# Ledger of designs, part 55: peptides against a protein of PDB entry 4JHK

Target 1, 212 residues: chain A of PDB entry 4JHK
Amino acid sequence: EDYKIQSFDLETQKLLKTALKDPGSVDLEKVSSVIVDQSLKDQVFSREAGRICYTIVQAEAKQTNGSVFRRNLLNRLQQEFKAREETRKRSTQEWVCLVSFICNIFDYLKVNNMPMVALVHPVYDCLFRLAQSDALKNEEEVDCLVLQLHRIGDQLEKMNVQLMDELFNLLRDGFLLQEDLSSMGRLLLLEILEFRAGGWKLSDTAQKYYYS

## One batch from the design tools (peptide; aimed at target 1 L74 M116 A118 P122)

Design b2_p27_4_s1 (made by RFdiffusion4, then SolubleMPNN; from b2_p27_4, 15 letters changed)
Fold by OpenDDE base, seed 1:
Structure b2_p27_4_s1 (fold): chain B 212 residues (1-212), chain A 27 residues (1-27)
Amino acid sequence: as target 1 above (212 residues)
Amino acid sequence: SAADKLAERLKEESEKSFAEFMKKLDE
């Protein structure tokens, strides 16, 4: 199985490859730190990071029945989450990378083929933050919000439909009432409203209308 | 507002969720 890790130097690539195959032979704290650091810089890698993390977790569980990597990963994630408002103030790009990473971990890092319950509220918290008026006016944040809802909205709704209803109330209000949305932002909000209304599916006609 | 109150609750619950999970991992 191939993973997109070409953005790292050769030594780090070797470290990651070894972690994927023989996690007990490497410093898993260092591995987790490297993955989180890169995920905060590169949203493309952030998606891949979820797959990498899942594989390492499974490999360690199989090898030693251990969970050192997961512990270190989630510890770092907790730290970054706690600092999310400061991150947002410093860099919108880093902020959306953080949200993307948390959502990807939620999507890929499953236990007994189920999402981690512990991540449900953190994910909703991030999405609600993106749904605030000051965030909706920024197209980069709207892009992130809509992308995550496309990816994990159906799963997240199954975990807590009440919070999803509240979230989409904010999105509806933003679409209808907020004046400083970009044209694309408004279009994306309308699309995601329709997406959920259609059972988290997009018709061919709608896809053409919004993305062609 | 209702939205503000919910945001605060989510913040608190999120931090609690992480803390509880980390505690469980350390057991």
Scores: peptide ipSAE 0.380, ipTM 0.884, DockQ to the pose 0.769
OpenDDE base, seeds 2, 3, 4, 5: peptide ipSAE 0.372, 0.369, 0.370, 0.371; ipTM 0.880, 0.879, 0.879, 0.876

Design b2_p27_4_s2 (made by RFdiffusion4, then SolubleMPNN; from b2_p27_4, 14 letters changed)
Fold by OpenDDE base, seed 1:
Structure b2_p27_4_s2 (fold): chain B 212 residues (1-212), chain A 27 residues (1-27)
Amino acid sequence: as target 1 above (212 residues)
Amino acid sequence: SRAEELRRRLREESERDFAEFMAKEEE
């Protein structure tokens, strides 16, 4: 398979390629660290990172029945999650990258084709943070929120519909009551409300309205 | 408020879930 790792130097690219094929021959802690670091800088890569991580996990499981990479990955993720508020205050970009990364790991890093239960609450926590008034006024955060819900909302709802209902109550309130939303932010909130109401899909009519 | 309490609970559960997962990984 082809993975988007062009942003790394040649040595790191080689490391990643080796990890994908022969994870037992590389330092998987280092690999996980490199992936997380880049994911916190580039939201586009964050999406790819989920796929890469899944592949490495599968390769290691097949090769040694081990889970060293997953352990290191989740350990780092836990650390970043704990520092999420500090990250948000320091850099909105890094914050949305973190959220994107966690959501993408949730999306791709499945066990027996099931999502990792351990990530459900962390994901919701991040999304609820994005749904707060101080975040909804920032279009970058709204973009992130809506993007993640488009990607994993249906899966996440299956894990806990009550939390999803609560989340969307906040989004509805933001749409209806918050005055300092940007026009685009308000439009995005309306779209995502309709998206869920329509069974996590957009009708042709809605597609034309929002994106044509 | 209810919303604040929910967020607090989510934070606590998130931290616990991470910790429990890591503990299991070490077994």
Scores: peptide ipSAE 0.580, ipTM 0.939, DockQ to the pose 0.795
OpenDDE base, seeds 2, 3, 4, 5: peptide ipSAE 0.576, 0.572, 0.575, 0.571; ipTM 0.938, 0.937, 0.938, 0.937

Design b2_p27_4_s3 (made by RFdiffusion4, then SolubleMPNN; from b2_p27_4, 14 letters changed)
Fold by OpenDDE base, seed 4:
Structure b2_p27_4_s3 (fold): chain B 212 residues (1-212), chain A 27 residues (1-27)
Amino acid sequence: as target 1 above (212 residues)
Amino acid sequence: SRADELAEYLRKQSEIDFEEFMKKEEE
C-alpha cells in the first residue's frame, strides 16, 4: 500500500514508513506530531493522514498491543480542538484543515471496528461552527463543510441523528434565509440538503444536475 | 437562540468527551 508522504523531507518520510511497519521502533509521539502538523497545512494530506493514522494504530496494536500513537494523536487533537476558534481567526485555511483532519480521523480511526465515540461531539462541534452565518459566507468554509458531510455524514447521523437534524436545520436556514451566501455556496448547500434527503446518496438526477 | 444553545452544548460536551477519553487512555 502506497501512502502519500512526499510532502515530508526524506528523514521524516523514513520515520513515517517505519512507523507504518514497525511502530515500536520509533518515537510515536513525534510521529503523531508531524502528522498533525502537516495535516494542519495541507488539506489534501489531512485526508491521507486518516488512513496513515489508522494503519499505525493497527500496526501498534498488533505488534505490542499498545496504543501510544493513538493516545498521542488524540492528545494533540484535543489541543488543536481547544484552540480552534483562535485557529479560525488566524487562518481559515488552517481551520478547514483542522476540521478536515478531525473528520478524517473519525472516518478512518476505528476502535474495534467502531467509530471513536469520543470524537462525535467534537466533529459535530466543528461542523456546527462551519454552519454558522459568519462561516457560511466564506466559500472555503462551505466547501469544507459540504465535503465532510459527503464523506462522513451518514456515519455521524448513525451516531446521533438528533444532532444531525439540528445541523441540517441550520443549513436549511442558511440556504433559505442568509443573504450573503455566494452563488456557489448556496448551490453547495442545496446539494448537501438533497444528498441527505436522499439517504446520503446521489440520485441519477442530482448527479446530473450538480456534477455533470 | 437554539443555535447558540446547541453551540454551547457541543462545546461543553466536546470538552468532557475529550477529557474522559484521555483519562481512559491513561489508565
Scores: peptide ipSAE 0.632, ipTM 0.949, DockQ to the pose 0.801
OpenDDE base, seeds 1, 2, 3, 5: peptide ipSAE 0.627, 0.562, 0.630, 0.629; ipTM 0.948, 0.936, 0.949, 0.949

Design b2_p27_4_s4 (made by RFdiffusion4, then SolubleMPNN; from b2_p27_4, 14 letters changed)
Fold by OpenDDE base, seed 1:
Structure b2_p27_4_s4 (fold): chain B 212 residues (1-212), chain A 27 residues (1-27)
Amino acid sequence: as target 1 above (212 residues)
Amino acid sequence: SSADALAEELKKQSVEDFEKFMEEEEE
């Protein structure tokens, strides 16, 4: 499988490849740190990081029945989550990468074929932050918000429908009442409102836009 | 505002959920 790790140097690529196949032979704390660091810098990698993490978790579970990697990953994720407002102030790009990464971990890193309950509130918190007026005026943040809802909205709603209702109340209000939305931002909000109303089903056009 | 209160509650719950999970993983 190709895990899109070409952005790393050759030594780090080797480390990651080894972690994917023989996690017991590498420093899994270092591996988790490398993955998180790169996910904050590279949006393309951030979108694939969840799959990489899932594979490492499965490999470790199979090899030693251990969860060292997952523990280190979530510990680092907690640290980044706590610092999310500072990250947003420093770099919108890093902020949306962080949100994307957390959402991808939620999407891919399942326990017993179920989403991790521990990530539900963190994911909603990030999405609610993106749904605030100061974020909705930024097209990059709106794009991130809508992209994540397209990918994991149905799963999140199953975990907590009340929070999803509250989130979409904010999005509806933003769409209807906020004056400083970009044209694309307004279109994206309308699309996601219709997407949920339609039962989280993608049109061919939307599928191409978000997943191609 | 109601939105601000919800945001604070989500933050609190998020931190607690992370901590709880990590504690469970260490057991």
Scores: peptide ipSAE 0.452, ipTM 0.903, DockQ to the pose 0.871
OpenDDE base, seeds 2, 3, 4, 5: peptide ipSAE 0.429, 0.433, 0.451, 0.446; ipTM 0.897, 0.898, 0.903, 0.901

Design b2_p27_5 (made by RFdiffusion4)
Pose (drawn by RFdiffusion4):
Structure b2_p27_5 (pose): chain A 212 residues (1-212), chain P 27 residues (1-27)
Amino acid sequence: as target 1 above (212 residues)
Amino acid sequence: SDDEHLDSLIEEDIATFEEAATEANES
């Protein structure tokens, strides 16, 4: 019901609501463009755009059996994904938004009730980037890292365990060895180590220790 | 290349989605 599009221009809100019901009536290329554009600019939308993208993808399949929107969205995201390092230099905020959005799409947009394998390596590419020492010194990026691990970390491990293992080595390494990792960064990494070791669930006691 | 491999995976995923949607509409 709530796609979280309040950040949008009033005209665009109408465009987006229209695409949900009658995709064939709207420019799906323009629609995917305004969604990706806004997703890089607004944090709340970046972690929620997957709902509206899925609803539109299903609406097109139902109405016209087409997947043009899905296609334009994936290709535009691929382009942003390819330019990820440049975007990170320009704005940490945009970068974490890109990762949140890509991961939200991996979570919501399924292919025959299965995850899109096309996004498995790209998502790991993003999370490995966050696990690097130059990224871990920024609580903003650590926050982004652990948000994705909480949300799709379990699904990702099923698709590829070798990568999740090597990724969590970097987490332990940064935890023990890195000195400019902050107190909050330490709390966030410790919680995610316990989270994964517990089978991707938060224990009652960890809930008490880490969170208000 | 990695980019061509990723394009191929995207195309495969989209084709699989369209085939599933066709089967659901025919049923």

Design b2_p27_5_s1 (made by RFdiffusion4, then SolubleMPNN; from b2_p27_5, 13 letters changed)
Fold by OpenDDE base, seed 5:
Structure b2_p27_5_s1 (fold): chain B 212 residues (1-212), chain A 27 residues (1-27)
Amino acid sequence: as target 1 above (212 residues)
Amino acid sequence: SMDEELEKLIDQDIAEFEAAAKKAAAA
């Protein structure tokens, strides 16, 4: 299996590889911390991080019937989520990475093949924050918002359609009424509005853009 | 509080996951 962990030093790579194969032999708290830290720096890695986390969770469950990694991961996510406004003020990049990571964890870490209930509100809260006027004017935040909705919007809607409706009301208002959107931001909002309206189905071109 | 509720939900999700894993392993 090819895991994209080349951004880590060799020692950390070894740690992660060991966690993937033999989670009982490593400090899973440390592993979770490393993954979260890197995910806050690299949005591309956030996608991979979801896959890595899933694999570690499965491996630990099979090996020891434990959930130490999952516990530590979710606790760390909760901590970062609580501090999300501070993170946003400090660094837009870190903020969108955080959102991306939480959304990817939501996407990958299933319980009985269903999304974790614990992550539903945190995900929505993040997306609602991105849908506020002060965030919609920032193209980087719009990119993040639209990307996550493309990836997990249909799943998230199934968890709470009312919140999704409320979210998209904000997006529609932003698209129609907000004057300080970038041209690309406005196009992205239109795209996601149409995407949901079409039953969360993408064109071939959009498919390549969001899932390549 | 929201934090307490989230913690409870996390615990529930973990418990459900563990139960599912055990069931799958027993099959």
Scores: peptide ipSAE 0.229, ipTM 0.767, DockQ to the pose 0.905
OpenDDE base, seeds 1, 2, 3, 4: peptide ipSAE 0.030, 0.117, 0.090, 0.031; ipTM 0.608, 0.685, 0.610, 0.585

Design b2_p27_5_s2 (made by RFdiffusion4, then SolubleMPNN; from b2_p27_5, 13 letters changed)
Fold by OpenDDE base, seed 5:
Structure b2_p27_5_s2 (fold): chain B 212 residues (1-212), chain A 27 residues (1-27)
Amino acid sequence: as target 1 above (212 residues)
Amino acid sequence: SMDEELEKLIEEDIEAFKKAAEEEAKK
C-alpha cells in the first residue's frame, strides 16, 4: 500500500517506510514525533497521518505484539492537546492542523475495531473550542470544525450523543445569533446542521468533496 | 461564568485524557 509521504525529505521517507513494514527496526519515538510535527504543519497530511499511524500500530502489534509507537504517539498528542490554547494563539493554522490530526487519529487508530475512548473527550473539547464565538468568526476554524464533523460526527455521536447535542446547540446559536460570521462560515454551519439533521448522510457530490 | 465553566471542563478533560491515554497506550 502506498502512503502520501512526499512532503518529507528522502531520509525521513525511508524512515517512515521502514516503520510501516518493520517498526521494530526504527526509533518509533522519532517516527511518532516526525508524524506529529508534519501533521501540525500540513492539514492534508494530517489525514494521511491517521492511516500511517494505524498501519504502524498494526505492524508493530503483528511483529512484536508491542505498542511502543502508539504509546509515543498518544503521549505527544496529549502534550499538544494540553498546549492547544497556546497553539491557537500562536497560529490558527497549527491549531486547525492539531484538531484535524486528533480527529483523524480518532477516526483511523482504533483498538479492537473500536474508537479509543481516551480520545472522545479531547476530540469534543477541540470541537467545542471551535464552536465558540471567537472561533466561529474565523473561517479557517469553521472549515476545520465542519470538515471534522463530516468525517467523524456520526462516530462521535455514537460515543456521546449528549455532547453532540450540546455542540450543535452552540453551532445553531452561532448560525442564528452571531453577527460577525463570514458568509461562507454561515453557509458551512447551516450545511453541517442540515447534515446531522439528515442522519449524517452525504450526497455523492458531497462525499467526493469531503473525502477526496 | 461560561468561560470559567468551559475552562474547568477542559481542565478536567485534560486530566482524564492524561490518564486514559496512558491506559490505552498500554494495550
Scores: peptide ipSAE 0.032, ipTM 0.609, DockQ to the pose 0.069
OpenDDE base, seeds 1, 2, 3, 4: peptide ipSAE 0.029, 0.030, 0.027, 0.030; ipTM 0.569, 0.603, 0.530, 0.559; seeds 2, 3, 4 fail the geometry check

Design b2_p27_5_s3 (made by RFdiffusion4, then SolubleMPNN; from b2_p27_5, 12 letters changed)
Fold by OpenDDE base, seed 2:
Structure b2_p27_5_s3 (fold): chain B 212 residues (1-212), chain A 27 residues (1-27)
Amino acid sequence: as target 1 above (212 residues)
Amino acid sequence: SADEELEALIDKDIAEFEKAAKEAAAA
């Protein structure tokens, strides 16, 4: 299986590759830190990071019956989530990376092939924050919001339809009532409203865009 | 089975995560 880790230096790539195959032979705390740090800087990587994390979790469980990696990963995730408002204040880019990472962990780190229940509210909290007026006026935040909803919206709705309804009420209001949205932001909100209304089903074109 | 063992470990971590989250929210 191919993992997109070319953004790391060769030494770190080796570390990650080893963690994927032989997690017991590496410092899994360090591995988790590296993955989280990079995910907070690169939104594209954060998507791959979810898959990588799941693979490492599986490998460690099978090899040593351990959970060092997952424990460290989740602890770091909690820390970053708690500090999300400060992160947003400091850097919109880091904030959307954080949201992307949390959503991708939710997407890939399955429990019995189901989403991790513990992450449902944290994910919704992030999406609700992106749906506030001060965030909707920022195209980068709208991009993130819409992207995550495309990828995990159907799963999130299955976990809590009431929260999804509330979230989309905010998105509808933003689309209809907020004056300072960018043209692209408004189009993205319309698209995601239609996407949910259509049962979270992607067109062939959208499928290529979001999951290529 | 290996799958069952993995799920047990995950459930434990989830429980700890949820506990920590609740404590943080209450503080």
Scores: peptide ipSAE 0.040, ipTM 0.637, DockQ to the pose 0.040
OpenDDE base, seeds 1, 3, 4, 5: peptide ipSAE 0.028, 0.028, 0.030, 0.030; ipTM 0.568, 0.597, 0.572, 0.647; seed 3 fails the geometry check

Design b2_p27_5_s4 (made by RFdiffusion4, then SolubleMPNN; from b2_p27_5, 12 letters changed)
Fold by OpenDDE base, seed 4:
Structure b2_p27_5_s4 (fold): chain B 212 residues (1-212), chain A 27 residues (1-27)
Amino acid sequence: as target 1 above (212 residues)
Amino acid sequence: SEDEELQKKIDEDIAAFEKAAKEAAAA
């Protein structure tokens, strides 16, 4: 399959393409850094980044039995996660991109066809942060929260239903009690509450919106 | 085996990530 990397310069595109085909011939630390950097700036790429990362991980494993890329990726991800509050203060856009990225890594970077357990708590921590009152009043953060829950909520619940219950308690309270929600934010919270209550089942229209 | 070595590397990477995450959460 083709990968959406047109947002990079030609040199970087070549680097990424080479990493996908012949990971042993490139600096995989640099590749991981480039992917993370772009994912923090572009939420659309962030989703593609998960697929790219998975492909590189698999290619390196098959080619050299190595894990340099995954190690560097996870290290960088952890660094960004640790600094998430500072990122949020600096730029809401970068913050929601970070959340989107970590959620997409959770979704795509599977081990033995299962989500990486190590990412479960970091993902929930991000979603819980988005569910705080100071974040719920920001429509951009609500958009991010609801989008991620539509994409990976069912998987996350399977990993830890107790945390999901706690998260949705916050969302319910926000929907019912918080006064400074936008009209759209309130609608989105209601929709996601109903989405989970319905067993994480999407309508045809919603399916197209969230997974297109 | 090669598969076992790969799995070991995966486990090590995961463990390192989890350790860092726990340390960050405790701070």
Scores: peptide ipSAE 0.192, ipTM 0.741, DockQ to the pose 0.040
OpenDDE base, seeds 1, 2, 3, 5: peptide ipSAE 0.094, 0.098, 0.212, 0.159; ipTM 0.623, 0.607, 0.746, 0.642; seed 3 fails the geometry check

Design b2_p27_6 (made by RFdiffusion4)
Pose (drawn by RFdiffusion4):
Structure b2_p27_6 (pose): chain A 212 residues (1-212), chain P 27 residues (1-27)
Amino acid sequence: as target 1 above (212 residues)
Amino acid sequence: SAVEVEKEYIENLNDPLSKELFEERME
């Protein structure tokens, strides 16, 4: 019900609500463009845009059996994904938004009730980038890292365990060895090590230790 | 279709892991 589009221009809100019911009536290329655009600019939308994207993808399949919107969306995201390092230099905020959005799409947009394998390596590419020492020194990026691991970390490991293993070695390494990792960064990494070791769930006691 | 769109995406990226996983799914 709530696609979290309050950040949008009033005209665009109408465009988006229209695409949900009658995709054939709207420019799906323009629609996907305004969604990707906004997703890089607003944090709340970046972590929730998957809902509205899925609703539109299903609406098109139902109405016209087409997947044009899905296509435009994936190709536009691929382009942002390819430019990820440049975007990170320009704005950490935009970069964490891109990661959150890509990961939200991996969570919501399924292909025959299965995850899109096309996004497995790109998602790991993003999380490995967050695990680097120059990214871990920023609580903003560590927060982004652990948000994705909480949400799709389990699904991702099923698709590829080798990568999740090597990724968590970088987490342990940064935890023990890195000195400019902050107190909050340490709390976040420790919680995610326990989270994964526990089978991607938060124990009652960890809930008490880490969170208010 | 959704599968065809996923295949086009993988071709554009030319990523070996994605191709492997996709081919395994197609089997």

Design b2_p27_6_s1 (made by RFdiffusion4, then SolubleMPNN; from b2_p27_6, 11 letters changed)
Fold by OpenDDE base, seed 1:
Structure b2_p27_6_s1 (fold): chain B 212 residues (1-212), chain A 27 residues (1-27)
Amino acid sequence: as target 1 above (212 residues)
Amino acid sequence: SLEEVEKELIESLNNEIDKELFEKREK
């Protein structure tokens, strides 16, 4: 399989490729650290990172029945999540990358093709933060919120429909009542409201935009 | 099981949920 890791130097690319095929031959703590660091800088990579992480987890499980990579990955994720408010204050870009990464881990790091239950509330916590009025006025945060809901909204709803209802009540109120939304932000909120109302289904064109 | 292990490994994430944020949500 081909993975989008061109943003790394050649040595790191080799490290990642080796981890994907022979995880026992590399420092998996280092690998996890590199992946998380890059995911916090590049939202596009965050999507790919989820897929990469899943593959490494499966490879290690098959090779040694181990979980060293997963443990290190999740420990780092815990640290970043704990510091999420500080991250948001420091950099909106880093904040949305963090949210994107957490959501992508939720999406890809599955057990028997089922999402990790323990990630449900943390993911909702991030999305609810993005749905607050101070975040909705920032187009970058709205972009992130809507993107994640397009990608994992249906899965999240299956895990907890009550929280999803509450979240979308906030989004509806934001769309209808908040005065300082950007034009694009308002359009995105309308679109996501319609998306859920339509059963979380998109046209082929929209599918390409959100899932490419 | 793998699910149990993963649950244990990220249990602290759940403990870090900002409950105050939820309580202060716009309703």
Scores: peptide ipSAE 0.035, ipTM 0.567, DockQ to the pose 0.237
OpenDDE base, seeds 2, 3, 4, 5: peptide ipSAE 0.025, 0.022, 0.021, 0.024; ipTM 0.565, 0.544, 0.581, 0.588; seed 4 fails the geometry check

Design b2_p27_6_s2 (made by RFdiffusion4, then SolubleMPNN; from b2_p27_6, 14 letters changed)
Fold by OpenDDE base, seed 5:
Structure b2_p27_6_s2 (fold): chain B 212 residues (1-212), chain A 27 residues (1-27)
Amino acid sequence: as target 1 above (212 residues)
Amino acid sequence: SMLDVELETIESMNDEFAKKLLEERLK
């Protein structure tokens, strides 16, 4: 398989490629750190990172029946999650990248076709944070929120309908009551409200946009 | 909201990867 890792230098690309095929031959802690670090900088890569992580997890399981990579990945992810408010204060871009990464890990890192239960609450916590009034006024955060809900909203709802209802109550309130939303932000909120109401189904064109 | 707190739930779902993760952490 070919993975989009062109943003890394050649040495790091080699490291990642080796991890994908022969995870036992590399420092998987370093690999996980590199992936997380880059995902916090590049939201596009963050999407790819989920797929990469899944592949490495599967490769390690097959090769050594181990889970060193996943352990390191989840440890780092938890550290970043715990510091999410500080990250948000420091950089909105890094914050939305973090959310995107957590959501993508949730989406891709499945076991027996089921999402990791341990990620459900962290994902919702991130989305709830994005649904607060101070975040909804920032178009970048709204973009992130809506994008993730398009990608994993149906899965999240299956895991916890009550939390999803609560989340969308906040989104409805934001759409209807908040006055300092951008025009695009307001449109995005409306769209996602309608998207869920429609059963999380998109047209082929919309599907390509959100899942490309 | 803690990843480690919910690993037991994953384990109860027969997630072999989760089990391995827990085993690794106990080393």
Scores: peptide ipSAE 0.026, ipTM 0.627, DockQ to the pose 0.096
OpenDDE base, seeds 1, 2, 3, 4: peptide ipSAE 0.018, 0.006, 0.021, 0.020; ipTM 0.541, 0.288, 0.550, 0.511

Design b2_p27_6_s3 (made by RFdiffusion4, then SolubleMPNN; from b2_p27_6, 11 letters changed)
Fold by OpenDDE base, seed 5:
Structure b2_p27_6_s3 (fold): chain B 212 residues (1-212), chain A 27 residues (1-27)
Amino acid sequence: as target 1 above (212 residues)
Amino acid sequence: SLLDVEKELIESLDNPLDKKLFEERLK
């Protein structure tokens, strides 16, 4: 399979490729660190990082029955999560990349084909932060919020419907009551509200918007 | 109605491509 790692230098690309094929031959802590660092800087990579991480996890499990990469990845993820407010203040771009990355990990790193329970609350916490008034006024954050809900909303709801209800109450209130939203922001909120109401099924329009 | 609001919001979009995209959603 092809992985979107062209943003890395050649040496790092080689490292990642080796990790994908022969994880036991590389420093998996370093690999995880590189992936997280790049995911915070590169939005395109952030969206693909989950798949890469999944592959490395599976490769290591198969090769050595180990989980060094996953442990290091999750540890770093936890660190970044804890610092999410500082990240948001520093860079909206890095913040949305962080959210995207966390959501990607939730989406791809499944145990027995089930989402990792430990990531449920962190994901919701990120989404709730994006649903706050100060975030909803920023189209970049709204884009991120709506995108993640399109991608993993159904899965998240299955894990905790109460939190999803609370989240969407905020989104509805934002759509209806918040006056400093852009038209695009309002449209995105409306779309995602209807998306959930419709059973989390992608429309042709939504598919074009997010995947074109 | 929400439909009316949505139409007004779409009309207010500056990007013609975005406008077209959301108009298609209404179909």
Scores: peptide ipSAE 0.298, ipTM 0.885, DockQ to the pose 0.013
OpenDDE base, seeds 1, 2, 3, 4: peptide ipSAE 0.289, 0.297, 0.293, 0.295; ipTM 0.881, 0.884, 0.882, 0.884; seeds 1, 3 fail the geometry check

Design b2_p27_6_s4 (made by RFdiffusion4, then SolubleMPNN; from b2_p27_6, 13 letters changed)
Fold by OpenDDE base, seed 4:
Structure b2_p27_6_s4 (fold): chain B 212 residues (1-212), chain A 27 residues (1-27)
Amino acid sequence: as target 1 above (212 residues)
Amino acid sequence: SLEDVEEELIESLDNELDKKLFEERKK
């Protein structure tokens, strides 16, 4: 299976490839750090990172029955999550990359084919932050919010419907009441409101857009 | 279980709520 890791230098690419096939032969703490660092810089990679992380977790489990990579990954994730407000203040791009990464980890890093329960609230916390009025006025944050909800909204709702209801109350209020939304932002909010109302079912066109 | 250990490791994430954000959510 091919992974999109061209953004890394050749040495790092080799490290990642080795981690994917023979995780016991590399420093998995370093690998996790490299993946997180790049995910904070490249939103496109953040989705690929989820897939890569899952593969490494499975490879390590199979090879050594270990969980060193996952532990280090989650530790780093915890650190970044705790600092999320500072990250947002420093760089909107890094902030939305962080959210994207956390959501993709939630999506891909399954335990016994189930989402990690401990990630549910952190994911919602990120989405709620994006749903605040100061974030809704920023198209980059709205794009991130809507994208994540398209990708994992149905799964999140299954984990906690009450939080999803609360989140969408904020989105509805933003759509109806907030005056400083961009035209695109308003359209995106409307679309996601309708998407949930329709049972999180994607059209063929939407499928290509959000999962390409 | 292994799953329990990982859940415990990141359990603190649930407690890292921004108070202001939480209050805003309730409006």
Scores: peptide ipSAE 0.026, ipTM 0.522, DockQ to the pose 0.202
OpenDDE base, seeds 1, 2, 3, 5: peptide ipSAE 0.019, 0.027, 0.017, 0.011; ipTM 0.528, 0.595, 0.435, 0.348; seeds 2, 3 fail the geometry check

